# Peptides against a protein of PDB entry 5CWW, part 35

Target 1, 194 residues: chain A of PDB entry 5CWW
Amino acid sequence: VPKLQGPFDFDLNPEDEQDDEVELKDIYVIGEKPRVADLMRGEEEELEMMKEDQHNGLSLNIICLLSTSGQVKICLDIDGVEAQWLPPRSKNKRLFAPPPEPPSLLTFQTFDTLKPAEVTPDGWPMFSEDATSPYSFYVTHPAGITYISLTPWVFRLESELQSDSEAGTEFRIDLLAKGQGSERDRIFTQTRTQ

## One batch from the design tools (peptide; made by RFdiffusion4, then SolubleMPNN)

Design b2_p27_4_s1
Fold by OpenDDE base, seed 4:
Structure b2_p27_4_s1 (fold): chain B 194 residues (1-194), chain A 27 residues (1-27)
Amino acid sequence: as target 1 above (194 residues)
Amino acid sequence: SAAEEEKRKRVLEALKKALEKLREEEK
């Protein structure tokens, strides 16, 4: 599990400083799809399996943050893209390189998995993976379980990242942002027996 | 390729801008 070690500077708008009061309880990281070029150095068979997995993974890391209140924040690691472009800095310049700027996370979407009445001081929401898809996961809480899927917008975003045409990209990205197309389904609700 | 990288950068910049705009509209 790549432990993202380090303070993430959320390019949270300073007005989202009120969101700084959001106590994080869990983090779920979805690693970027390995670039085909990097895989081409290895087994052709893995490339075919990745092509057959119609879920063309996003070529960006996704970081999901979960608060005590059951708020999920879906963030994209944009700096991971820049880091791949930086030639491997020769070993010697690492000493005085300013600490790598914490990865700037772009918040794509924020949503709640719990109703306000379901939030309890002792309730600890947690992420759990979906074995069937790397871009789907569950949020478990004593009040209920919520299924989340990022697949709808992940596919569209990846398509834009891979497209050769610049025409209409801005428009399609604007639609993507407005759509905020994560699927959310409460699959279980614990009925508080009065 | 350098062109692919530049495009990726542009897409991400556009996404950032679009999300910023969306946040402003929600206010």
Scores: peptide ipSAE 0.453, ipTM 0.882, DockQ to the pose 0.706; fails the geometry check
Fold by OpenDDE base, seed 5:
Structure b2_p27_4_s1 (fold): chain B 194 residues (1-194), chain A 27 residues (1-27)
Amino acid sequence: as target 1 above (194 residues)
Amino acid sequence: SAAEEEKRKRVLEALKKALEKLREEEK
């Protein structure tokens, strides 16, 4: 089985062998919230507007994967955070830096946007952006349109990442993981006019 | 700070463990 030699190592649980059979059709990336330091290079007025939006963002990149069957996988770029916070290894240009290991993606949630009966060989789903929220998007398919929002859990996860208290972290993370709090709403269904 | 970095790593490790556990419960 050709391992998807994507630029991402999916730390897919080896027991989700079913995941290797999923043909991907589209990818939607939600970038991490911009660093305050990077924003400070902009004009002061833009900083105030961005501060309100930044407080609601995640410090991790989110990679959403969409299969031909309308399955969505929400993945977190865990290594991206580690690389940002690891002290810059001293500039010893060791000429043979091993190729950067592809970022490890943690699958946070998997869900379907289509019913099995709606899946067609000629119908492919696609992601589309929601202009109202960076953490919301649509999956468009000929059978219908599904709204997805990550906002319910993104805030909680960010709160844990920014929390100074380790007390109860495991419990809150367990709750976060079990809650699988992505909102899904089928906003449009194509009625087959018989 | 180095302490913040270590904390973030611990949170991520906990998240990973939680997700692993969730996958085991779905089986």
Scores: peptide ipSAE 0.158, ipTM 0.677, DockQ to the pose 0.660; fails the geometry check
Fold by OpenDDE base, seed 1:
Structure b2_p27_4_s1 (fold): chain B 194 residues (1-194), chain A 27 residues (1-27)
Amino acid sequence: as target 1 above (194 residues)
Amino acid sequence: SAAEEEKRKRVLEALKKALEKLREEEK
């Protein structure tokens, strides 16, 4: 279990975005795709099943934050990638190694799951997993349930991370960033019985 | 490989720049 030892420094939030004290209610973490090399220590049959699933995962950790207002922030752990490619620092606990700097989270997308009229002081939105996909989840609130899927942009981002060519990378990343491609679908709305 | 690492770093830098630009355009 990657111990996301907080605090996450949101270093990439420009200081001037008074992210007003967004009261966070829940956190949902999507772990990075395991490296094939780490899985090779298991039984061959599990490896083949995981290979098919592995081609569809992101090599970055995703941290989703949920506020009391139903705002979702999708954050990427960029520094986690650098740490994986750093040669395994020999487990020599140099007692004096400065604590690893908290991972810098990049806010990829922010969106609301509730309408302003649905936000209540006593309403507590919560994340729940989708058993069918690691990159899909639900936000549940008394006012309704919203399905969220990260699959549209996750696939594109992973393709860039795994690409052998740098040609056009900047352009494709720009398109990915502009597209803000998370799927959102309100699957249930609590009808106020008038 | 070291080459794969450098490439990944460049992609991430590009992503950061793209997101920064988007934030500036929304303002």
Scores: peptide ipSAE 0.158, ipTM 0.684, DockQ to the pose 0.661; fails the geometry check
Fold by OpenDDE base, seed 2:
Structure b2_p27_4_s1 (fold): chain B 194 residues (1-194), chain A 27 residues (1-27)
Amino acid sequence: as target 1 above (194 residues)
Amino acid sequence: SAAEEEKRKRVLEALKKALEKLREEEK
């Protein structure tokens, strides 16, 4: 499990003045798909499971952030991929190597899971995993449960990351950004008995 | 909104840059 150690600099968040006041309550991390070459060092059985699950996972780490208000931010760890390719620093701790720049998280999507009227001071939204898919999860709150799936864009993004063709990349990325992002469905709403 | 458009532009630029880096490393 790659230990995401360190403060994530949200350097790529547009300084929307409003984003500084978001109190985070929970974090959900979806690890990058292991490379087939790295899996070749492991048991053949894991390779077969990855072939059958046509859900080719994303080669990037995804970090989901949940606020007190039920706002979800989907962030991509773009720089984390670069850090894995850095040859193991030889033993000479050059004292003055600037600290590795913290991985820059790119906010891909932001959305709300609660209506304003459902937000309560005592309400604690939490992430929970979906056992059927690593790219699907739930946000649970006393007011209700929201299903979230990243599958609609994750597959397309991975396909683009694996594509050797630079032709049309900008167009395809633009379509990814314009398209329906994450699927979001309220699967349960608590009826306040009057 | 203008802010949403700017955010989207930044996301696109960052994704483009990330893709360029990944492709350079595969070479």
Scores: peptide ipSAE 0.140, ipTM 0.701, DockQ to the pose 0.041; fails the geometry check

Design b2_p27_4_s2
Fold by OpenDDE base, seed 5:
Structure b2_p27_4_s2 (fold): chain B 194 residues (1-194), chain A 27 residues (1-27)
Amino acid sequence: as target 1 above (194 residues)
Amino acid sequence: AAKEEAKRKAVLEALKKALERLRLEKK
């Protein structure tokens, strides 16, 4: 039986100290790269096609949060919420394992997709996927559509996660944190016909 | 500016800690 995952704690949200009650409207989850070992159980032909796409993914889940104001928070599941199956009821295992601590999400980046003048009380920003990239998506709002790509920093972060050397890690992470590297492009703006 | 720097530092430390943990789990 799959265990219900959550609630997620935002304990590692350095921005929460300042954010007023942000009403969330939508959530977009980018799953971690499928483990090659899990894919090996499938047909060999599917394995070859997935190998090329797998090189560019992140080994962490990404959770994107969207507020009514069009604010996007990019959160990383750093605890690696593996699909926990309920342990088989083995009779003898001590009943009182403390409940696993809820996974902590790290807020990696926060940014706006709307201008202050575009924010409306009845606004309904929504996420939509980009079929061409798992790490790109759109935020749609009556005022406009914003393209977002996480690809620039995802690649760098994954490189650090896969690196066996700690040498220079601090420097590279510092650059990653400073740059945050998400691309944002307003691809459509609704012109108010005066 | 100071708040933004503090946020960046917090993110940096969290990422560093996470990476250390994840690297240890792979070994």
Scores: peptide ipSAE 0.244, ipTM 0.798, DockQ to the pose 0.064
Fold by OpenDDE base, seed 3:
Structure b2_p27_4_s2 (fold): chain B 194 residues (1-194), chain A 27 residues (1-27)
Amino acid sequence: as target 1 above (194 residues)
Amino acid sequence: AAKEEAKRKAVLEALKKALERLRLEKK
């Protein structure tokens, strides 16, 4: 049985007291790139299809949070939430290892998908996947649809995670943190039929 | 502006620590 992972501690800057009141409406998880070594036990054909997708993936889980107001938070699981399975009810009193401290999620980027005038109390923004890319998705709302792509920074971050060279790492990470280059485009706006 | 800069700094520090840990695990 999969163990429920959480609660996740958000390294929310305590100064954002206003963030505690953010009502979440939806969550979208982009799983980490599967380790090739773990997949080698499967059929070779599935391995080849995954290899092409593997070169462009991130070795970290991404958790996207969507608020009632259409605010998106992009969070990174830096500590690596491993899929924990509930130990089978074997009678062996395994000493309750203290529950591992919930992994801290790093909020990488926060942005709005709705204009203030588009936010309604009865609004129900939702995530939807993009079938063409694992790192792109849509936020749908009665007011419109917003396309989001994480690909610009995901590639750069993965390059740093896989790099054995320490030379220039601080500079590149600084650029990554400053750039926060998620693509965000409103692809559809609902015209209020008068 | 100051809050955004503080957030960026926190992201940078967290990423730096993560990279350091991952590099140590690969040695």
Scores: peptide ipSAE 0.242, ipTM 0.799, DockQ to the pose 0.064
Fold by OpenDDE base, seed 4:
Structure b2_p27_4_s2 (fold): chain B 194 residues (1-194), chain A 27 residues (1-27)
Amino acid sequence: as target 1 above (194 residues)
Amino acid sequence: AAKEEAKRKAVLEALKKALERLRLEKK
């Protein structure tokens, strides 16, 4: 398993193992929605804003990876969920404890934002936030700008994570995984006037 | 709390399995 030397161990698809080391250029982190219990300590106004965000937010961290070629990988921090339920590990980080294994990321979706002909050696794709939604963002490149929204499947995934019914869970998750449902729209293309 | 954790874990495991299956189908 090619361990990308990064803050996260990626469960890369075996297919991604055969592809030459995809040079990552940028990382975009979408933090998990705050827990209701943590919200109760905030000001009432912060609580109301966060309650609205809780209805639309995912209980998992999302890590978006961007390659030099404009490939986006959407990764879910699965270990983060397990850590939320672990009693606060006593801050006695024994100085000599091996560094905690980086959280394993599950690659949920991979897609390209650039056409092969748009990929340039000097191209530097970057993420930028969407002020209207934490689950939407832009990929900017000299060749163009692509809008990405994770909202369609994020909502469905959160619904499963919060569901009290196990009935049909496997089926719904299968549908979720098959559909994936990220929106991807090229909003700007720079035409090279030759 | 423990039941909710178990459910979340089950969903994530199912998601992982589903994604693995999809990866195999695309080959």
Scores: peptide ipSAE 0.181, ipTM 0.690, DockQ to the pose 0.742
Fold by OpenDDE base, seed 2:
Structure b2_p27_4_s2 (fold): chain B 194 residues (1-194), chain A 27 residues (1-27)
Amino acid sequence: as target 1 above (194 residues)
Amino acid sequence: AAKEEAKRKAVLEALKKALERLRLEKK
């Protein structure tokens, strides 16, 4: 029987006193890149098409959270949510396996998509996918549409995850943490007809 | 500024630990 995964633990959020007050409106999940070994059972043609795209995926799940104010929080599932199966009910030993520690989400980046003046009580921001990239998406709001791309840092992070060399890792991770490199562009702004 | 730096440091440490773990699992 598949084990229900969740709730996600946000304990790796540094206590930003402000984060506890954020009302979430939407969630956007970017699944981890499929492992090549799992794809070897597929048609060779799909494997070749995926080879070009394979260089652009992250081996971690990304969870994007959207608040009522248009704040986006990018979270990484660093523990890797593996499909867990419920252990077979062996009759006798009520060994309560300690509840698997809920996967800890790391808040990688937080940013706003709306200006303070654009935030309205009735505003309903939503995520929408970009058909051209799994790591790009839009935040839609009555005030406007914002394009977001995670591709710049996703590629770098994946490179670190796949690297066998520990040399320079700390430096490169420091650059990732400081730069956070998400692209954010307002592609449409609703002009209030005066 | 201090709060932002602390946050960045926490992210750095978490990523470092995650990478260490993931690299060990691949071995």
Scores: peptide ipSAE 0.240, ipTM 0.796, DockQ to the pose 0.064

Design b2_p27_4_s3
Fold by OpenDDE base, seed 3:
Structure b2_p27_4_s3 (fold): chain B 194 residues (1-194), chain A 27 residues (1-27)
Amino acid sequence: as target 1 above (194 residues)
Amino acid sequence: AAAEEAKRKAVLEALKKALEKLREEEK
């Protein structure tokens, strides 16, 4: 299993029981944006430059997993949010800090980018970034290129995370989960000339 | 700060529960 050394040491222990050993080939990480509450504690000048970017970002890390079959799994790092609020544990190098428990990933959405007939043993799908949006990316495979955008739900989720009112939150979150509104568009298909 | 953290936690728990329900319905 390629140890994807992302900034997150995800020891994905494959032991979760779902029998279909989804062979992961690539990982795409979208780093969290600073929370408004964290910015309010900083110097005023740095706050103004980040304000414009904050309204369009998620205060959670997003981890996208890509299988050999072109399956994409969108995961949210829930524990990463909790760790930021933990007071910086004093620099005492406790030599034996138990290895940080791997962050708990919440699977938000799973979808395919390839048709079954397009899946080949030698085909390696890969992620690539979209320069126009931090929450959009491409899955490239020899059979074609798929555009993916998380923007339809990211803003709504962040709005709930920053909301001052608890009223209606459960209902809106239920709608968000049911909608699973990631955009997926095949922008290129390689014509197999028979 | 504590109230914001509590709200954030509540949102994430609600999301987790919502996703769990969906997975159960798909099965």
Scores: peptide ipSAE 0.578, ipTM 0.929, DockQ to the pose 0.602
Fold by OpenDDE base, seed 5:
Structure b2_p27_4_s3 (fold): chain B 194 residues (1-194), chain A 27 residues (1-27)
Amino acid sequence: as target 1 above (194 residues)
Amino acid sequence: AAAEEAKRKAVLEALKKALEKLREEEK
């Protein structure tokens, strides 16, 4: 029986808790791409198709959170959803395994898609997928539509995760974290005819 | 496999630390 994994504990710095109760309106999940090593060697043809797709994916789940104010939080599931199979009921030893720690979400980036003047009490921003890329999406709001792409940093992060060398990793990761990693473009703005 | 997993973990820990530092600098 698959164990329900969740709720995710947000590794929100306690200071992020002081940010006003960000009312979440929508969640967008980008599932992890399977690692080639974790894929049972199926048929050779499936392996080749998977190799091409792996260069374009992150081996971590991405959870995007959208607030009523149009704030987007990009979170990474760093613990990985290991398929926790219920331990076989071994009869005897009550080894109370400590309850598995809930998966922690690491907030990678937070940004706004709306200007303060565009935020309305009745506004309901929503995520919409981009059919052309699993790592791109739209935030739609009555005030406008914002295109978001995670591709720039996703590729680099996956490259580091798969790297055979530790040399320079810390430096590159530091640059990755400091960078404006996600692309964000307002593609439509609703002109209120005053 | 174990070495790859250890490296993966190290990368993620480095990322966590880098993000923590950024959050501290933004305060």
Scores: peptide ipSAE 0.578, ipTM 0.930, DockQ to the pose 0.714; fails the geometry check
Fold by OpenDDE base, seed 4:
Structure b2_p27_4_s3 (fold): chain B 194 residues (1-194), chain A 27 residues (1-27)
Amino acid sequence: as target 1 above (194 residues)
Amino acid sequence: AAAEEAKRKAVLEALKKALEKLREEEK
């Protein structure tokens, strides 16, 4: 039986422990894609298919968190979620293995999808998938719909993860972090018919 | 395989450090 993994410990910067308990409303998970090196152990045919899928997915899980205020946090599972199987019911000693430390999520980016005036107590933002890309999604709220794409930085990050060259990696990663190039586009705004 | 894993780890550590630095600068 697959063990339900979670809760994830958010490596929330302790300063984000500001008292405003960001009430999470929704979670959107983008599963990791196989690493090219891992595919090299598989059938050559699968490797060719993945090479043709120019959209080399990120070899890390992405966890998107959505608050009631429409704040989105993009988190990366850098430790890798190892599939934890429930230990076989061997009768013997409950070695209380300390619960495996929940994987630490690295917050890559935080941004708002709603203006302060659009936030309502009864508002319920939700994630919706984009059928065209696993790294794009929508945030739907009564006030409007926001398109989000992680593709720009996901590709660059994966390129660094797969690169054979160590030269300039630190610099490029620094630029990647600074750029935080998630695309955001408000595609719909509900006009308050006063 | 070991070299690739080491590099992957190094990239992720660099990313972590870069993000930490940004968070410190935004304060």
Scores: peptide ipSAE 0.577, ipTM 0.930, DockQ to the pose 0.731
Fold by OpenDDE base, seed 1:
Structure b2_p27_4_s3 (fold): chain B 194 residues (1-194), chain A 27 residues (1-27)
Amino acid sequence: as target 1 above (194 residues)
Amino acid sequence: AAAEEAKRKAVLEALKKALEKLREEEK
């Protein structure tokens, strides 16, 4: 039985002391897709159906944080959730496995979904999923709705994680980091009836 | 498997370093 490793104790890296002032209102988690190598150990029949879907997912958990001001922070779980199998019900040895070290989150990207004039004290932005893609979602606020897609960089990052060649990896990763190619589109804006 | 894991780790370390550099440049 896979041990549900939750809740993620967000040890927000204490060095972002400046982020302690950001009131978080919502969290959106995109679970990792299994690596091809890990799936090859499973039954052959599930392998064929997953082949098409396997190439499209990131083998890292993504944690999205949303502030009252409409700021989105995209974080990556780089330590990887090692699938801790429930220890077999052997009665005796309370091996207090040290609590798994809280996953270190890497902040990949931070961006705003609201203009400064749209930020209100009573505003409560929320995440909602996109039924068409696990790597796309919406931020809903009284001022409007913003579509966000992580697909452009997720695909590239996964390609690097699965690549057999180290040649050019550093360069491509540098470009990936600089580009931070999340799509952001305001699909609805509330018209203030003047 | 070990080589794949080592490479994965190297990619993630490279990403971490790249992002750290960007944050330092913005400051």
Scores: peptide ipSAE 0.576, ipTM 0.929, DockQ to the pose 0.628

Design b2_p27_5_s1
Fold by OpenDDE base, seed 2:
Structure b2_p27_5_s1 (fold): chain B 194 residues (1-194), chain A 27 residues (1-27)
Amino acid sequence: as target 1 above (194 residues)
Amino acid sequence: SAAEERKRQAVLEALKKALEKKREEEK
């Protein structure tokens, strides 16, 4: 039986205790793609498919969080969530191994999808998938629809994770962290009929 | 390989530090 995973600990700096007050409404998870090195141990056919997909996905799980106010947090599972199985009910009182430390999530980016005037108490923002890309999605709200794409940085990050060269990695990672990050575009705005 | 894993971890640590630095600069 698969073990339920969670809760996730956010590696949020303890000083931002104010972020603990963010009420989450929705979660969107993008599963990791297998690493090319791990595929080398598998069937040759899977290797050819991944080489042709120039858009190899990230070898990390991505967890997107959506607040009541339309704030999106993009988090990375840097520790890796391994599939855990419930230990077989052996009658022997095996000492409860301390629960494995919950995986730490690294917040990559935080941004708003709604303007302050669009935030309403009854507003319910939700994630929806993009059928054309696993790294693109929408935030839907009565005020409008926002398209989000992680593709601009996901590809670069994966390239660094798979690179054999350490030269310039720190510099490129710094640029990645300081860059614009995710693409965000309001594709629809509800016109209030006055 | 062990070397690939070490490099991967180094990249992730660099990313963590870069994001921490960015957060400090925004404050």
Scores: peptide ipSAE 0.562, ipTM 0.929, DockQ to the pose 0.659; fails the geometry check
Fold by OpenDDE base, seed 1:
Structure b2_p27_5_s1 (fold): chain B 194 residues (1-194), chain A 27 residues (1-27)
Amino acid sequence: as target 1 above (194 residues)
Amino acid sequence: SAAEERKRQAVLEALKKALEKKREEEK
């Protein structure tokens, strides 16, 4: 029986002391896709169908955090959630493995979805999924709706994680980190009817 | 494989360092 992994103790690195003052309103999780190496242990027929899908996901969990001000923080679970199976109900008191250390989250990108003038004390921004892509979503606020896509960097990061060569990896990762990151587009703005 | 996992960890370490540098440059 798969062990329910959760609640994720988000040990938000205390060094982001600035984040302690930010009131979070919502969390959006994009689960990791299985790694090719993990799939190779399955039946050959599943391997052929998954070869086309292998390039379509990140082998890391993504945690998106949304503040009251409409700030989005994109975090990566670097430690990975090891699939923990419930120990077989054999009566032997297996020494409780120390609780797995809470996953270390790495902040990949932080950006705002609202203008300062759009931020209200009673504002309640929320995440919603995009049915067309697992790596795209919306932030909805009374002031407007913002489309967000992680696709510009997710594919490149996964390609590096699966690469057989270390040549040029550092350079490409530096470019990825310094790049524009996620796509962000305000698709709707509520016009204050004067 | 153990080699693939080592490569994966190397990529993740490179990413951590790259993001740290970016944050320092933005301050």
Scores: peptide ipSAE 0.566, ipTM 0.930, DockQ to the pose 0.589
Fold by OpenDDE base, seed 5:
Structure b2_p27_5_s1 (fold): chain B 194 residues (1-194), chain A 27 residues (1-27)
Amino acid sequence: as target 1 above (194 residues)
Amino acid sequence: SAAEERKRQAVLEALKKALEKKREEEK
């Protein structure tokens, strides 16, 4: 099975036994928005313009995976963010840094965009961007088009990531994880011309 | 800030745990 060598060696956690059976067809990456702390190093004028946009972004990369069956997996790149804060190791020791362990992806949500009857061997589901929102996209398939929005949880997660207090965080995160997650709407269904 | 990073990591760990629990409940 050709492992899609994306630039991210998705070591899909081998413990997700269910992931090995899913043939991936497409990948959609939503880049992280700059964190408030990173913006504070910029000129004050640039800070004001970006403040409005910061409220709608996540300071984590999101990786969406699409299978041949129309299954979407929404993953968060947790490790990619950690690497930015490690103080630059002092120049001198050419210790062969072990190859950076591939970033561990945290699966936030998995869902189907196709009904079982719509899945065909020759089906080719694809991602497409939504020009109106960086956190919304479409899954297109011959059987239909599904709109997906991450907005219901992205803002809430970012709010927790930027919170000054841990009070209630565990509870709110639990609610976030157990919630409906991403919005999914079938906007078009191909009518079988009988 | 180191304190901000620690909080961030705590949130991520909480999320990981919450998602693990969710997966167990779905099974």
Scores: peptide ipSAE 0.563, ipTM 0.928, DockQ to the pose 0.617; fails the geometry check
Fold by OpenDDE base, seed 3:
Structure b2_p27_5_s1 (fold): chain B 194 residues (1-194), chain A 27 residues (1-27)
Amino acid sequence: as target 1 above (194 residues)
Amino acid sequence: SAAEERKRQAVLEALKKALEKKREEEK
């Protein structure tokens, strides 16, 4: 029987704790794609051909968090979620293995999808998928709809994760982190008919 | 391979450090 995994620990800087308790309303998870190295386990000769298809996804889980205020937080599971199975009911007093440290989520980006004036107590933002891409999605709210795409950085990050050389990696990662990150576009705004 | 895994971990550590620096610069 598969074990339900969670909660995830957020590696939030303690200074971010001063931000008011962000009430989370929705979660959107983009599952990791298998690493090329894991796919090639046993087929060493075809390794060169699959390098061209490397751009099909990120070998990390992405967890998107949405607050009541329309704030989106994009997090990366850098530890990887290992499949945990319920231990067999052996009656023997299992030495309580220290609870496995929950996977740490690394916050990649945080941004707002709503203006302060659009935030209402009864307005609940929600995630919705884009059927055309697993790395694109929408944030829907009564005030409007925002398109989000992770494509600008996801493929670059995966390229670094699969690189055969560490040369220049730090520099490219710094550029990736300092870049604009995710694409964001308000595609619909509800006209307040006064 | 073990070498590939080490490189992967190095990338992830670099990313963590880069994002930490970014947050510090934005404050």
Scores: peptide ipSAE 0.565, ipTM 0.929, DockQ to the pose 0.677

